# Peptides against a protein of PDB entry 7QUU: the designs that were tried, part 3

Target 1, 43 residues: chain A of PDB entry 7QUU
Amino acid sequence: DAVEPSVEKEYKKIISFRDTVFEGKHQQFLVPNNVRLKFLRDR

## One batch from the design tools (peptide; made by RFdiffusion4, then SolubleMPNN)

Design b2_p19_1_s1
Fold by OpenDDE base, seed 3:
Structure b2_p19_1_s1 (fold): chain B 43 residues (1-43), chain A 19 residues (1-19)
Amino acid sequence: as target 1 above (43 residues)
Amino acid sequence: KEELKKAIEEREKQKKLEE
């Protein structure tokens, strides 16, 4: 199934954010703890 | 929350089966 390129870009952003917040794989992105906790509250 | 994580994980598994 051809995923629309707009939708694929949005999924890549969600995955990259997950890996940065939960796996700590991206130490280059200092996501503040308040932003992490807000994302984890709003969803 | 858990449903959205599960849906993303399921789609990542499907992409790895289609490669």
Scores: peptide ipSAE 0.025, ipTM 0.420, DockQ to the pose 0.062; fails the geometry check
Fold by OpenDDE base, seed 5:
Structure b2_p19_1_s1 (fold): chain B 43 residues (1-43), chain A 19 residues (1-19)
Amino acid sequence: as target 1 above (43 residues)
Amino acid sequence: KEELKKAIEEREKQKKLEE
């Protein structure tokens, strides 16, 4: 199944956020509250 | 999908403990 390039960019941001959280690296990715992961709800 | 939702929720809880 071909992942849409918009969805792939959002997954890469979430993976980077996850890795940052688990590594204890306080990279403050200010995920804007408006970038609610709508794509995780609709698929 | 559910594991990722848990990881985000855990980070939002940690952020509230650091404020």
Scores: peptide ipSAE 0.019, ipTM 0.365, DockQ to the pose 0.023
Fold by OpenDDE base, seed 1:
Structure b2_p19_1_s1 (fold): chain B 43 residues (1-43), chain A 19 residues (1-19)
Amino acid sequence: as target 1 above (43 residues)
Amino acid sequence: KEELKKAIEEREKQKKLEE
């Protein structure tokens, strides 16, 4: 099934956000530890 | 929170199985 290129772009953003917030692999977004911990507390 | 992480991980596993 051809995933629409719009949906694939959104998935790539979610993956990049996950890697930044949870794994710290992407130094491009200095997510403050407080924002990371808040995101990890409020759900 | 763990559910969202699991759902993303399952989708990545599915995509890697479709390649």
Scores: peptide ipSAE 0.026, ipTM 0.433, DockQ to the pose 0.056
Fold by OpenDDE base, seed 2:
Structure b2_p19_1_s1 (fold): chain B 43 residues (1-43), chain A 19 residues (1-19)
Amino acid sequence: as target 1 above (43 residues)
Amino acid sequence: KEELKKAIEEREKQKKLEE
């Protein structure tokens, strides 16, 4: 299934945020501070 | 927080099985 390029960009941001916050890995992608995914507050 | 980590890890495993 061709993942829409918009959805793939969002997944890359989520993964980069996960690696930084949960694994202490360097961010491979600059997540803007304003892209505080509201989804991370509720789960 | 752990549920989100697990859901992302599961999605990465699925993506590697589709390549």
Scores: peptide ipSAE 0.023, ipTM 0.421, DockQ to the pose 0.053

Design b2_p19_1_s3
Fold by OpenDDE base, seed 4:
Structure b2_p19_1_s3 (fold): chain B 43 residues (1-43), chain A 19 residues (1-19)
Amino acid sequence: as target 1 above (43 residues)
Amino acid sequence: KKEKEEAIKKREEEKKKKE
């Protein structure tokens, strides 16, 4: 099953967002620290 | 979850001490 190139782009964004928020290793998104902390609390 | 929040909070306090 070839994953559609649209779906692959969305998966890459989700992974990059996860890594920005949880690991802080890849700052691909400028997530404010307060928003990051709230997101980690609400999970 | 709590440990990750505490680690981020600590890093934010350390940045604020270096300004």
Scores: peptide ipSAE 0.017, ipTM 0.238, DockQ to the pose 0.014; fails the geometry check
Fold by OpenDDE base, seed 3:
Structure b2_p19_1_s3 (fold): chain B 43 residues (1-43), chain A 19 residues (1-19)
Amino acid sequence: as target 1 above (43 residues)
Amino acid sequence: KKEKEEAIKKREEEKKKKE
């Protein structure tokens, strides 16, 4: 099943966002500390 | 990095208790 190139782009964006919020490895997004801590509590 | 993250968490919990 060929994943549409649109869905692959969205998936890469979700991974990059996750790595920014959880790992603090990507400085590409200024995630507010309160938002980061919400994601850490819900896991 | 975990220690800095716990320190940030503690500081935000203290802010929420003061609101």
Scores: peptide ipSAE 0.012, ipTM 0.211, DockQ to the pose 0.013
Fold by OpenDDE base, seed 2:
Structure b2_p19_1_s3 (fold): chain B 43 residues (1-43), chain A 19 residues (1-19)
Amino acid sequence: as target 1 above (43 residues)
Amino acid sequence: KKEKEEAIKKREEEKKKKE
């Protein structure tokens, strides 16, 4: 099934947001350090 | 830190294979 190019763009945004919040890798989204969950910083 | 990141990634890939 060919994923629509709209859905692929949204999926790439969700991944980039996840990576910023969980990994602290700033890719496409700038997430403030206060939005990063504390339990992910301490482990 | 890296091991939990890989575990979360693996769980999301497994969910995507079941849809």
Scores: peptide ipSAE 0.020, ipTM 0.259, DockQ to the pose 0.045; fails the geometry check
Fold by OpenDDE base, seed 5:
Structure b2_p19_1_s3 (fold): chain B 43 residues (1-43), chain A 19 residues (1-19)
Amino acid sequence: as target 1 above (43 residues)
Amino acid sequence: KKEKEEAIKKREEEKKKKE
């Protein structure tokens, strides 16, 4: 199924937000250090 | 990216040494 280009743009924003939270740029989100370290290693 | 990973890793190792 081809994902609509509108929905693909929204997923890209959600992924970018998730990445920013895991990088600790958003101090409002308490991300566990182990989850942050795993996310940094997978990149 | 690597510098932030190393800084977090050092902090986790220091916590494990205090338990």
Scores: peptide ipSAE 0.015, ipTM 0.226, DockQ to the pose 0.013

Design b2_p19_8_s2
Fold by OpenDDE base, seed 4:
Structure b2_p19_8_s2 (fold): chain B 43 residues (1-43), chain A 19 residues (1-19)
Amino acid sequence: as target 1 above (43 residues)
Amino acid sequence: DEELLKKAKELLEEKLKEE
Protein backbone atom coordinates (compact mmCIF):
# COMPACT_ATOMS: atom_id res chain seq x y z
CA ASP B 1 0.00 0.00 0.00
CA ALA B 2 1.35 3.44 -0.92
CA VAL B 3 1.83 5.23 2.43
CA GLU B 4 0.28 8.69 2.02
CA PRO B 5 2.98 11.44 1.87
CA SER B 6 1.41 13.01 5.00
CA VAL B 7 1.82 9.75 6.98
CA GLU B 8 5.42 9.25 5.73
CA LYS B 9 6.26 12.77 7.02
CA GLU B 10 4.87 11.85 10.47
CA TYR B 11 6.98 8.62 10.54
CA LYS B 12 10.14 10.61 9.69
CA LYS B 13 9.30 12.91 12.66
CA ILE B 14 8.75 9.94 15.03
CA ILE B 15 12.09 8.39 13.92
CA SER B 16 13.90 11.73 14.37
CA PHE B 17 12.31 12.11 17.83
CA ARG B 18 13.37 8.55 18.80
CA ASP B 19 16.92 9.18 17.58
CA THR B 20 17.14 12.52 19.45
CA VAL B 21 15.61 11.40 22.77
CA PHE B 22 16.75 7.75 23.01
CA GLU B 23 19.92 7.34 20.85
CA GLY B 24 21.63 10.55 22.10
CA LYS B 25 21.72 11.95 18.54
CA HIS B 26 21.86 15.68 19.48
CA GLN B 27 19.53 16.80 16.68
CA GLN B 28 17.19 19.29 18.40
CA PHE B 29 13.83 17.85 17.37
CA LEU B 30 11.68 20.94 17.85
CA VAL B 31 8.08 19.81 17.43
CA PRO B 32 6.27 23.08 16.61
CA ASN B 33 3.50 23.61 19.23
CA ASN B 34 0.92 23.35 16.39
CA VAL B 35 2.20 19.93 15.11
CA ARG B 36 0.41 17.11 16.88
CA LEU B 37 1.18 13.65 15.49
CA LYS B 38 -2.08 12.05 14.17
CA PHE B 39 -1.83 9.12 16.64
CA LEU B 40 -1.73 11.62 19.59
CA ARG B 41 -4.86 13.48 18.33
CA ASP B 42 -7.12 10.40 18.63
CA ARG B 43 -6.21 9.81 22.33
CA ASP A 1 11.77 10.31 35.26
CA GLU A 2 13.72 7.48 33.53
CA GLU A 3 10.70 5.12 33.76
CA LEU A 4 8.49 7.59 31.82
CA LEU A 5 11.21 7.90 29.12
CA LYS A 6 11.47 4.08 28.89
CA LYS A 7 7.66 3.79 28.47
CA ALA A 8 7.64 6.54 25.81
CA LYS A 9 10.42 4.63 23.92
CA GLU A 10 8.49 1.33 24.13
CA LEU A 11 5.27 2.96 22.80
CA LEU A 12 7.14 4.66 19.90
CA GLU A 13 8.95 1.40 18.95
CA GLU A 14 5.60 -0.48 19.04
CA LYS A 15 3.95 2.11 16.73
CA LEU A 16 6.91 1.93 14.28
CA LYS A 17 6.44 -1.90 14.06
CA GLU A 18 2.64 -1.76 13.51
CA GLU A 19 3.03 0.61 10.50
Scores: peptide ipSAE 0.023, ipTM 0.454, DockQ to the pose 0.047
Fold by OpenDDE base, seed 2:
Structure b2_p19_8_s2 (fold): chain B 43 residues (1-43), chain A 19 residues (1-19)
Amino acid sequence: as target 1 above (43 residues)
Amino acid sequence: DEELLKKAKELLEEKLKEE
C-alpha cells in the first residue's frame, strides 16, 4: 500500500523528533510546536 | 533536567512501540 505523502511527512517529523530527543541529532524536519515537549525547555 | 529527559525518552519509546 502506497502510504499517502501527508502520512509520510508526519512519520518523518516523528522520527526527526525522536532522533533529536534520544540521540541529540540535528533536527532534519520541522516538528510542530504542539508536539514539542515545552516542559523540557523550562528545566 | 536529566530526569525529565529520561522520562520523556521512556514515554516516547513506549508510544512508538504501541503504533
Scores: peptide ipSAE 0.019, ipTM 0.384, DockQ to the pose 0.044
Fold by OpenDDE base, seed 5:
Structure b2_p19_8_s2 (fold): chain B 43 residues (1-43), chain A 19 residues (1-19)
Amino acid sequence: as target 1 above (43 residues)
Amino acid sequence: DEELLKKAKELLEEKLKEE
């Protein structure tokens, strides 16, 4: 099944979010600064 | 807010299990 390139991009964002939330690692993926979950750590 | 971070982790784990 050819995973649509849109779905692969969304999945990579979910992984980057997971790693940011669980590991505190800012993955270098261009998550816009407004989507960087700093607010979950700074609250 | 450690409680908010905990809730965000739980919700993310649930979403990643549904996919």
Scores: peptide ipSAE 0.021, ipTM 0.424, DockQ to the pose 0.054; fails the geometry check
Fold by OpenDDE base, seed 3:
Structure b2_p19_8_s2 (fold): chain B 43 residues (1-43), chain A 19 residues (1-19)
Amino acid sequence: as target 1 above (43 residues)
Amino acid sequence: DEELLKKAKELLEEKLKEE
């Protein structure tokens, strides 16, 4: 199934957020700084 | 806040199991 490019971009943001929360990896994922929960920035 | 981080992990894990 050809996942629409919009849906794939949103899914990549969710995975990125997950990996930041679960793995503590400060990977520079394209999570906009306004969507980063403050408590994830203060570590 | 470690409690807020724990709750965020739990909610994300629940949502990722519903897919």
Scores: peptide ipSAE 0.020, ipTM 0.390, DockQ to the pose 0.048

Design b2_p19_8_s3
Fold by OpenDDE base, seed 3:
Structure b2_p19_8_s3 (fold): chain B 43 residues (1-43), chain A 19 residues (1-19)
Amino acid sequence: as target 1 above (43 residues)
Amino acid sequence: DEKVLEEAKKLLEKKKKEE
């Protein structure tokens, strides 16, 4: 399935946000998985 | 919305395997 270029850009932003805030070496705070999954559903 | 979430999960899992 060819992801539309607009949708791919939005996914790259979500991935970058995840890696910086939630899962990266520079994680700002420990976020519960339920809060993370809610954030992905509310977008 | 559910298809968008499933595609986002697949992209997130691919990125986790490339790191």
Scores: peptide ipSAE 0.025, ipTM 0.389, DockQ to the pose 0.055
Fold by OpenDDE base, seed 4:
Structure b2_p19_8_s3 (fold): chain B 43 residues (1-43), chain A 19 residues (1-19)
Amino acid sequence: as target 1 above (43 residues)
Amino acid sequence: DEKVLEEAKKLLEKKKKEE
């Protein structure tokens, strides 16, 4: 199934955020299991 | 949506292999 273009744009933002936050920091943030991205909660 | 979550995991794993 093709991912909707709106959803693909949200994934590109998550990847870019990950890269920007973790580049040079080597810090693993433990995201609590209760912290879901809004678009993943309602789908 | 489990399909949305699975596609997000696949994209994140591809990017993790390019690092």
Scores: peptide ipSAE 0.030, ipTM 0.409, DockQ to the pose 0.051; fails the geometry check
Fold by OpenDDE base, seed 1:
Structure b2_p19_8_s3 (fold): chain B 43 residues (1-43), chain A 19 residues (1-19)
Amino acid sequence: as target 1 above (43 residues)
Amino acid sequence: DEKVLEEAKKLLEKKKKEE
């Protein structure tokens, strides 16, 4: 199934945000499963 | 959406292999 281009755009933004915020920080924050971004739960 | 979560995981895994 092809993922909607809108959905792929949202994930590319999350990855870019991660890469920018954690640029030079190899710290893997263990995000608890309960802290799933609401937009990933509501879909 | 379960499909949305699966594609997010796949994109994150690709990026983690490029780092």
Scores: peptide ipSAE 0.036, ipTM 0.435, DockQ to the pose 0.050; fails the geometry check
Fold by OpenDDE base, seed 5:
Parts: structure tokens; sequence; C-alpha cells
Structure b2_p19_8_s3 (fold): chain B 43 residues (1-43), chain A 19 residues (1-19)
């Protein structure tokens, strides 16, 4: 089953935001994969 | 949506391999 292209674009933005926020200064925050994906289970 | 969660996991794993 293909994921809707609109939804895939939104997740790419969230991933890019995460990477920008957590790369460099925040690499020390081991955000568990379960917490990173929690917002995806609630949608 | 389980399909949305699975695609997001796959995208996260791809991005983590590009780092």
Amino acid sequence: as target 1 above (43 residues)
Amino acid sequence: DEKVLEEAKKLLEKKKKEE
C-alpha cells in the first residue's frame, strides 16, 4: 500500500526539522525512537 | 495510521544511514 504523497511530504519536513534541531548542539539528546515516532501514532 | 507510522520509520532509518 502506497503512503499518500501529502503525508510523506509532511514527515520529510518533520524529519528535516528533527535533524536540524538534534544535529550538532543537541546530538546528546538520545530521543528514543518510540518518542520520535509517538507523534506519528497519534495521527 | 499504521501505514503512516511504518513509512515514517522507513524514512527515519534511511536518513540515519545518510548521516
Scores: peptide ipSAE 0.040, ipTM 0.442, DockQ to the pose 0.049

## One batch from the design tools (peptide; made by RFdiffusion4, then SolubleMPNN)

Design b2_p20_1_s1
Fold by OpenDDE base, seed 2:
Structure b2_p20_1_s1 (fold): chain B 43 residues (1-43), chain A 20 residues (1-20)
Amino acid sequence: as target 1 above (43 residues)
Amino acid sequence: YPEERKKIKELEKLLKELKE
């Protein structure tokens, strides 16, 4: 069925929040390039 | 992040069901 524009806008906010949380989880495990390069040099 | 992806897909399914 057709979704009311207001309801669809709320769903888009939920999806945006989902994406932010997921991206945030990815960022938590990001190692800075300088640290990673140092680790590779030490190997 | 397999567990997070599973939960996201579940949420997308639920939202799709509510939208239909």
Scores: peptide ipSAE 0.033, ipTM 0.523, DockQ to the pose 0.048
Fold by OpenDDE base, seed 5:
Structure b2_p20_1_s1 (fold): chain B 43 residues (1-43), chain A 20 residues (1-20)
Amino acid sequence: as target 1 above (43 residues)
Amino acid sequence: YPEERKKIKELEKLLKELKE
């Protein structure tokens, strides 16, 4: 069964929401080991 | 996060439309 183009468009918007909020804009950045160790030493 | 709140509202609308 072919998905109607209108329904596909709505699903794409939901996916875009997920990517923007959880995986993109608010993505945690990886701290390099050397920088992480510096923070531990300063505590 | 005003933009994220707008996106959540949009998602809620889309989910409602998909259920209909």
Scores: peptide ipSAE 0.044, ipTM 0.598, DockQ to the pose 0.035
Fold by OpenDDE base, seed 4:
Structure b2_p20_1_s1 (fold): chain B 43 residues (1-43), chain A 20 residues (1-20)
Amino acid sequence: as target 1 above (43 residues)
Amino acid sequence: YPEERKKIKELEKLLKELKE
Protein backbone atom coordinates (compact mmCIF):
# COMPACT_ATOMS: atom_id res chain seq x y z
CA ASP B 1 0.00 0.00 0.00
CA ALA B 2 1.21 3.48 -0.88
CA VAL B 3 2.05 5.64 2.11
CA GLU B 4 0.22 8.96 2.16
CA PRO B 5 2.55 11.82 1.15
CA SER B 6 1.95 13.70 4.40
CA VAL B 7 2.90 10.64 6.47
CA GLU B 8 5.97 10.02 4.31
CA LYS B 9 7.10 13.60 4.87
CA GLU B 10 6.85 13.14 8.63
CA TYR B 11 8.82 9.88 8.49
CA LYS B 12 11.55 11.62 6.50
CA LYS B 13 11.78 14.28 9.20
CA ILE B 14 12.08 11.60 11.88
CA ILE B 15 14.88 9.85 10.00
CA SER B 16 16.67 13.14 9.37
CA PHE B 17 16.54 14.14 13.03
CA ARG B 18 17.65 10.69 14.18
CA ASP B 19 20.63 10.79 11.85
CA THR B 20 21.53 14.34 12.87
CA VAL B 21 21.52 13.45 16.56
CA PHE B 22 23.53 10.29 15.94
CA GLU B 23 26.11 12.08 13.80
CA GLY B 24 26.37 14.91 16.31
CA LYS B 25 27.03 12.54 19.19
CA HIS B 26 29.52 10.57 17.13
CA GLN B 27 31.44 13.68 16.08
CA GLN B 28 31.83 14.77 19.70
CA PHE B 29 33.73 11.57 20.50
CA LEU B 30 35.85 11.55 17.34
CA VAL B 31 39.46 12.43 17.91
CA PRO B 32 40.79 14.48 14.97
CA ASN B 33 43.48 12.80 12.89
CA ASN B 34 46.01 15.51 13.67
CA VAL B 35 45.54 14.93 17.39
CA ARG B 36 45.90 11.17 16.94
CA LEU B 37 49.09 11.63 14.94
CA LYS B 38 50.49 13.97 17.57
CA PHE B 39 49.72 11.44 20.28
CA LEU B 40 51.55 8.69 18.38
CA ARG B 41 54.48 11.00 17.63
CA ASP B 42 54.85 11.92 21.29
CA ARG B 43 55.38 8.27 22.16
CA TYR A 1 24.25 19.43 24.53
CA PRO A 2 21.35 21.86 24.06
CA GLU A 3 21.06 21.54 20.27
CA GLU A 4 20.99 17.75 20.41
CA ARG A 5 18.37 17.86 23.16
CA LYS A 6 16.21 20.10 20.97
CA LYS A 7 16.41 17.58 18.12
CA ILE A 8 15.55 14.69 20.44
CA LYS A 9 12.52 16.56 21.78
CA GLU A 10 11.35 17.29 18.24
CA LEU A 11 11.80 13.62 17.35
CA GLU A 12 9.74 12.56 20.37
CA LYS A 13 7.00 14.98 19.36
CA LEU A 14 6.88 13.61 15.81
CA LEU A 15 6.74 10.02 17.08
CA LYS A 16 3.85 10.93 19.36
CA GLU A 17 1.95 12.60 16.52
CA LEU A 18 2.43 9.57 14.25
CA LYS A 19 1.28 7.17 16.97
CA GLU A 20 -1.99 9.04 17.48
Scores: peptide ipSAE 0.041, ipTM 0.582, DockQ to the pose 0.035
Fold by OpenDDE base, seed 1:
Structure b2_p20_1_s1 (fold): chain B 43 residues (1-43), chain A 20 residues (1-20)
Amino acid sequence: as target 1 above (43 residues)
Amino acid sequence: YPEERKKIKELEKLLKELKE
């Protein structure tokens, strides 16, 4: 059975929001190259 | 984790609206 258009719209909103949050969290673990180089140089 | 809590609450709201 086809999903109701209104429900599909809401699913898409949830998925888009989830993905945005995930991308934001992923970036929190990304260390910029300049910071990495500084860390390695300090060793 | 106030920012994460805000995001979770927003998701919970969307899920609730989807159930209605």
Scores: peptide ipSAE 0.038, ipTM 0.561, DockQ to the pose 0.036

Design b2_p20_1_s3
Fold by OpenDDE base, seed 3:
Structure b2_p20_1_s3 (fold): chain B 43 residues (1-43), chain A 20 residues (1-20)
Amino acid sequence: as target 1 above (43 residues)
Amino acid sequence: VPEERKKIEELLEELKKLKA
């Protein structure tokens, strides 16, 4: 099935964040609310 | 960090449901 472009964009962002955290390279940063991942706001 | 890992795993499962 074709994945909607909006869903694919969110997926790529989550994967990038995951990789940073899992590699132990995560650091504290301030993210504006309008830039936050859609699913992170819904939780 | 365990809390962030758990949240990421939950988000990935939700994305799998949308992608399927």
Scores: peptide ipSAE 0.047, ipTM 0.545, DockQ to the pose 0.038
Fold by OpenDDE base, seed 5:
Order: C-alpha cells, then structure tokens, then sequence
Structure b2_p20_1_s3 (fold): chain B 43 residues (1-43), chain A 20 residues (1-20)
C-alpha cells in the first residue's frame, strides 16, 4: 500500500528533528523547534 | 540524549515498515 502523504510528511519531520537534536544539522526543509511531531506526541 | 535517540530510531523503523 502507498504511504499516505501525511505519513511521508511526518517521516521527513522526524528526520529533521533527529538531525537538529543529535547532529546539529538542519534538513533542506526546516522544521521549527516549536512544531510538535504527531507521532512523538501521540506515542 | 539516549532516550530521545531510542524513540526516534523506533519511530523511523516503524515508518520503514509502512513504506515496505
């Protein structure tokens, strides 16, 4: 099954968050620190 | 922050399963 666009968007945010927190890097698409990830919030 | 890293890795593995 194809991954829903919303799930793909969250995946990219998680990668961005990882890079920001643990590598000190920002993805090409910046996720602001005040933006809460759905999966991190709900789990 | 080892706890946060573990959580991120868990979420990434779950997302990989969804994409597979």
Amino acid sequence: as target 1 above (43 residues)
Amino acid sequence: VPEERKKIEELLEELKKLKA
Scores: peptide ipSAE 0.045, ipTM 0.541, DockQ to the pose 0.038
Fold by OpenDDE base, seed 1:
Structure b2_p20_1_s3 (fold): chain B 43 residues (1-43), chain A 20 residues (1-20)
Amino acid sequence: as target 1 above (43 residues)
Amino acid sequence: VPEERKKIEELLEELKKLKA
């Protein structure tokens, strides 16, 4: 079955975050807002 | 869909560990 559009959007954000961090372009606490996931926000 | 959700949840947990 096709992946739900909402699930695909979440997946793309995760991949973008991973690539940003592991390419060394950003520190883990300086993630761009367009890629940042809610559970990674400061409490 | 279930397998894709499982993979997403795994990646979310890995990212949570990076933040910790």
Scores: peptide ipSAE 0.025, ipTM 0.470, DockQ to the pose 0.096
Fold by OpenDDE base, seed 4:
Structure b2_p20_1_s3 (fold): chain B 43 residues (1-43), chain A 20 residues (1-20)
Amino acid sequence: as target 1 above (43 residues)
Amino acid sequence: VPEERKKIEELLEELKKLKA
């Protein structure tokens, strides 16, 4: 199935965050421990 | 898209553990 644009966008954010953490760089955005991405709730 | 949702959920949980 084709990836929905909203899912792809949020996936890219997670990958970016992962890479930032693994590289020890400054985090590009904050993800609180109690927060899930929007599509995980709506889909 | 269950397969992608599952993958993203797994990655999110891993990221939360790394951030903690």
Scores: peptide ipSAE 0.027, ipTM 0.481, DockQ to the pose 0.081

Design b2_p20_1_s4
Fold by OpenDDE base, seed 4:
Structure b2_p20_1_s4 (fold): chain B 43 residues (1-43), chain A 20 residues (1-20)
Amino acid sequence: as target 1 above (43 residues)
Amino acid sequence: YPKEREKEEELLKELEELKK
């Protein structure tokens, strides 16, 4: 099942926020796109 | 990072509202 475009856009904002604010402060994990989409589907 | 977590929680709340 496809994630709704509005939900996907909002999730991308969250990821962008984390990447910007926590860069160099926390251990960063490269999350594959399929895992990100699974996260959205599981909610 | 309380201020950053607060903003993250706000974004997560907005995401949850979009799913309703």
Scores: peptide ipSAE 0.094, ipTM 0.700, DockQ to the pose 0.050
Fold by OpenDDE base, seed 5:
Structure b2_p20_1_s4 (fold): chain B 43 residues (1-43), chain A 20 residues (1-20)
Amino acid sequence: as target 1 above (43 residues)
Amino acid sequence: YPKEREKEEELLKELEELKK
C-alpha cells in the first residue's frame, strides 16, 4: 500500500512546480506596502 | 498562466504513465 518511490517523486515535482509558480509569479501582482502608500499619497 | 498550465498538464501526464 506504500506509494512507489517513482510515483512519489513525480508528486513532489508537481507540488514543487505549483509552489514555484505561485511564489514566483503571484508575488509580481503584490504591491509592497511602501509602494502602495506612495501611490495613495500621490493621489 | 497558460504556459504554466501546459507544463502542469505535462507533469500530470508523466505521473499517469508511471502509475501504469
Scores: peptide ipSAE 0.103, ipTM 0.723, DockQ to the pose 0.034
Fold by OpenDDE base, seed 1:
Structure b2_p20_1_s4 (fold): chain B 43 residues (1-43), chain A 20 residues (1-20)
Amino acid sequence: as target 1 above (43 residues)
Amino acid sequence: YPKEREKEEELLKELEELKK
């Protein structure tokens, strides 16, 4: 399934943000499955 | 992390709008 480049770019911002904030921490964000991109969940 | 969660929710909202 092809994902639009704009959608992929925006999701990468979210991942980078989480990695920066929670790096070395024992807590994570909860992200609803309906907003997660399937191609990134399957990684 | 309320401020960080607010920022993530903003990004998730933008992502949801792009998927429409």
Scores: peptide ipSAE 0.103, ipTM 0.691, DockQ to the pose 0.062
Fold by OpenDDE base, seed 2:
Structure b2_p20_1_s4 (fold): chain B 43 residues (1-43), chain A 20 residues (1-20)
Amino acid sequence: as target 1 above (43 residues)
Amino acid sequence: YPKEREKEEELLKELEELKK
């Protein structure tokens, strides 16, 4: 099913934040990418 | 990166609220 526009927008905020803050860092994110992507795909 | 993690948790919380 299609991801709701509001959910996609919020997910893009998370990705943008990660890219800005953690780019080039070895620090692990709180929630792995695969978990977040699964959430979007299963919605 | 405690401050950055706090911000990520805020964004994740907002996403979780949209899931409900």
Scores: peptide ipSAE 0.099, ipTM 0.683, DockQ to the pose 0.061

Design b2_p20_2_s1
Fold by OpenDDE base, seed 4:
Structure b2_p20_2_s1 (fold): chain B 43 residues (1-43), chain A 20 residues (1-20)
Amino acid sequence: as target 1 above (43 residues)
Amino acid sequence: VPKEREKEKELLKELEELKE
């Protein structure tokens, strides 16, 4: 199936966005325990 | 919200099928 080059570019953007969102979700921000404790005290 | 998690899983499945 000849996917139009416009549609292929859109799919590549969607895949790149997905990968960025997944990488961001798997970035456990190792919030240092001292910063985490400060955040919990300020709330 | 459980409904938001289900929609997220569905979207992730559709995006996986587009990568293959």
Scores: peptide ipSAE 0.027, ipTM 0.468, DockQ to the pose 0.034
Fold by OpenDDE base, seed 5:
Structure b2_p20_2_s1 (fold): chain B 43 residues (1-43), chain A 20 residues (1-20)
Amino acid sequence: as target 1 above (43 residues)
Amino acid sequence: VPKEREKEKELLKELEELKE
């Protein structure tokens, strides 16, 4: 049966999300070095 | 519910076919 194009797009997003989570590609929040250095000084 | 498990298996199969 032909999966509706809307449903196929949702499944592709779920697969992409799964792969991103399992690959540990949490985009490290690129905390700008200046902001990171401020947090280290305030400790 | 057996009908919900059948639908879940069908959706998992469709997700596997989209990953290939």
Scores: peptide ipSAE 0.052, ipTM 0.534, DockQ to the pose 0.025
Fold by OpenDDE base, seed 2:
Parts: structure tokens; sequence; C-alpha cells
Structure b2_p20_2_s1 (fold): chain B 43 residues (1-43), chain A 20 residues (1-20)
């Protein structure tokens, strides 16, 4: 599906945030993907 | 705003597809 360029930009920000915060030095702050997705759905 | 909610739903769908 063709994702709108605005949504793709927001997606890339979320992925970049994930890679920065949940990879390497910040792995100790790993929120389970299920909890994160639930938090986004409950907003 | 309805448009922001639509974008949020689309983003959530794409995130779910990448989790599989």
Amino acid sequence: as target 1 above (43 residues)
Amino acid sequence: VPKEREKEKELLKELEELKE
C-alpha cells in the first residue's frame, strides 16, 4: 500500500527512536513491543 | 483532528505489519 509521505516520515522517526533508545546503550529501557503498541492504541 | 487520527491508524497498521 502507498503510505502517505507524511506518515512515512513519522514512521521513520519512530524507527529511528526505536533504534536509538532500544538498541545498544539503551537496551535496559526496552519496553516490550506489545506494551508500546498498546500504549499507542490507547491514545 | 480526523486527519491526524487517520494517519495514526495507518502508522499503527504499518507497525503491526513489521512486527510479524
Scores: peptide ipSAE 0.068, ipTM 0.504, DockQ to the pose 0.070; fails the geometry check
Fold by OpenDDE base, seed 1:
Structure b2_p20_2_s1 (fold): chain B 43 residues (1-43), chain A 20 residues (1-20)
Amino acid sequence: as target 1 above (43 residues)
Amino acid sequence: VPKEREKEKELLKELEELKE
């Protein structure tokens, strides 16, 4: 079924938003290697 | 209610096809 091009554009925006939010959340949990190394040195 | 759930399933399927 050919998805209407307007509907496809809206879905692409939803996917892009989800991926951006998910990547942003993952990067917040990606403790930068420099911070991880500092925590290991202070212990 | 049942027609809205069918539409929701169709939209989820279209979103899955757009992710591939």
Scores: peptide ipSAE 0.054, ipTM 0.531, DockQ to the pose 0.034

Design b2_p20_2_s2
Fold by OpenDDE base, seed 4:
Structure b2_p20_2_s2 (fold): chain B 43 residues (1-43), chain A 20 residues (1-20)
Amino acid sequence: as target 1 above (43 residues)
Amino acid sequence: YPEELKKIKELEKLLEQLKK
């Protein structure tokens, strides 16, 4: 199923927040960049 | 950075509610 644009928008906000918080603070992200919320992948 | 991780998990929880 296609993820609704509103849900995808909120997902992108989470990822942007994660990246902003951890970039430059760690050599590697604590949460891998390739991790996507499971329910978004399953749709 | 436990506070930031806590905030990310909170946002993930809210998004899980939006899928319903």
Scores: peptide ipSAE 0.045, ipTM 0.542, DockQ to the pose 0.061
Fold by OpenDDE base, seed 3:
Structure b2_p20_2_s2 (fold): chain B 43 residues (1-43), chain A 20 residues (1-20)
Amino acid sequence: as target 1 above (43 residues)
Amino acid sequence: YPEELKKIKELEKLLEQLKK
């Protein structure tokens, strides 16, 4: 059965939110080793 | 975000019921 467009729209919002939250939680701020070493040296 | 994820899972279950 075709999902009503209203229900599908709300589902897409939930999925988008889930993905955003997941990506944000697992976002690795890759500080390049060179930048980290520079920061430690400048202290 | 454990509470947000729990809420998402709850909503996903409700939406699955609406698709039936």
Scores: peptide ipSAE 0.046, ipTM 0.563, DockQ to the pose 0.027
Fold by OpenDDE base, seed 2:
Structure b2_p20_2_s2 (fold): chain B 43 residues (1-43), chain A 20 residues (1-20)
Amino acid sequence: as target 1 above (43 residues)
Amino acid sequence: YPEELKKIKELEKLLEQLKK
């Protein structure tokens, strides 16, 4: 069945919310790539 | 983030029901 445009719109809002919540929270804990790469090299 | 994930999963379940 074809997804109704109203359902697709609400789905996009949920995905956008998910991404915003995770991105905003992950930014607080993002280990800089340089530190991560150094840690891998020291192993 | 268990509470936020729980809410997202609930909304995803509702959308899946509407697509059927």
Scores: peptide ipSAE 0.042, ipTM 0.555, DockQ to the pose 0.041
Fold by OpenDDE base, seed 1:
Structure b2_p20_2_s2 (fold): chain B 43 residues (1-43), chain A 20 residues (1-20)
Amino acid sequence: as target 1 above (43 residues)
Amino acid sequence: YPEELKKIKELEKLLEQLKK
């Protein structure tokens, strides 16, 4: 059976939320390029 | 982020069940 459009809509929202939250949280552990370059230069 | 991802996976599972 074709997925009901209402269910698919809510599923897409959940996936979009997952991806956005995960990307945002993961970036918190990424060192900004300028800071990383400074660290490498200071070594 | 295990707890948040757990909840999302739970919702994904529920939605998959609704597709049946």
Scores: peptide ipSAE 0.049, ipTM 0.566, DockQ to the pose 0.036; fails the geometry check

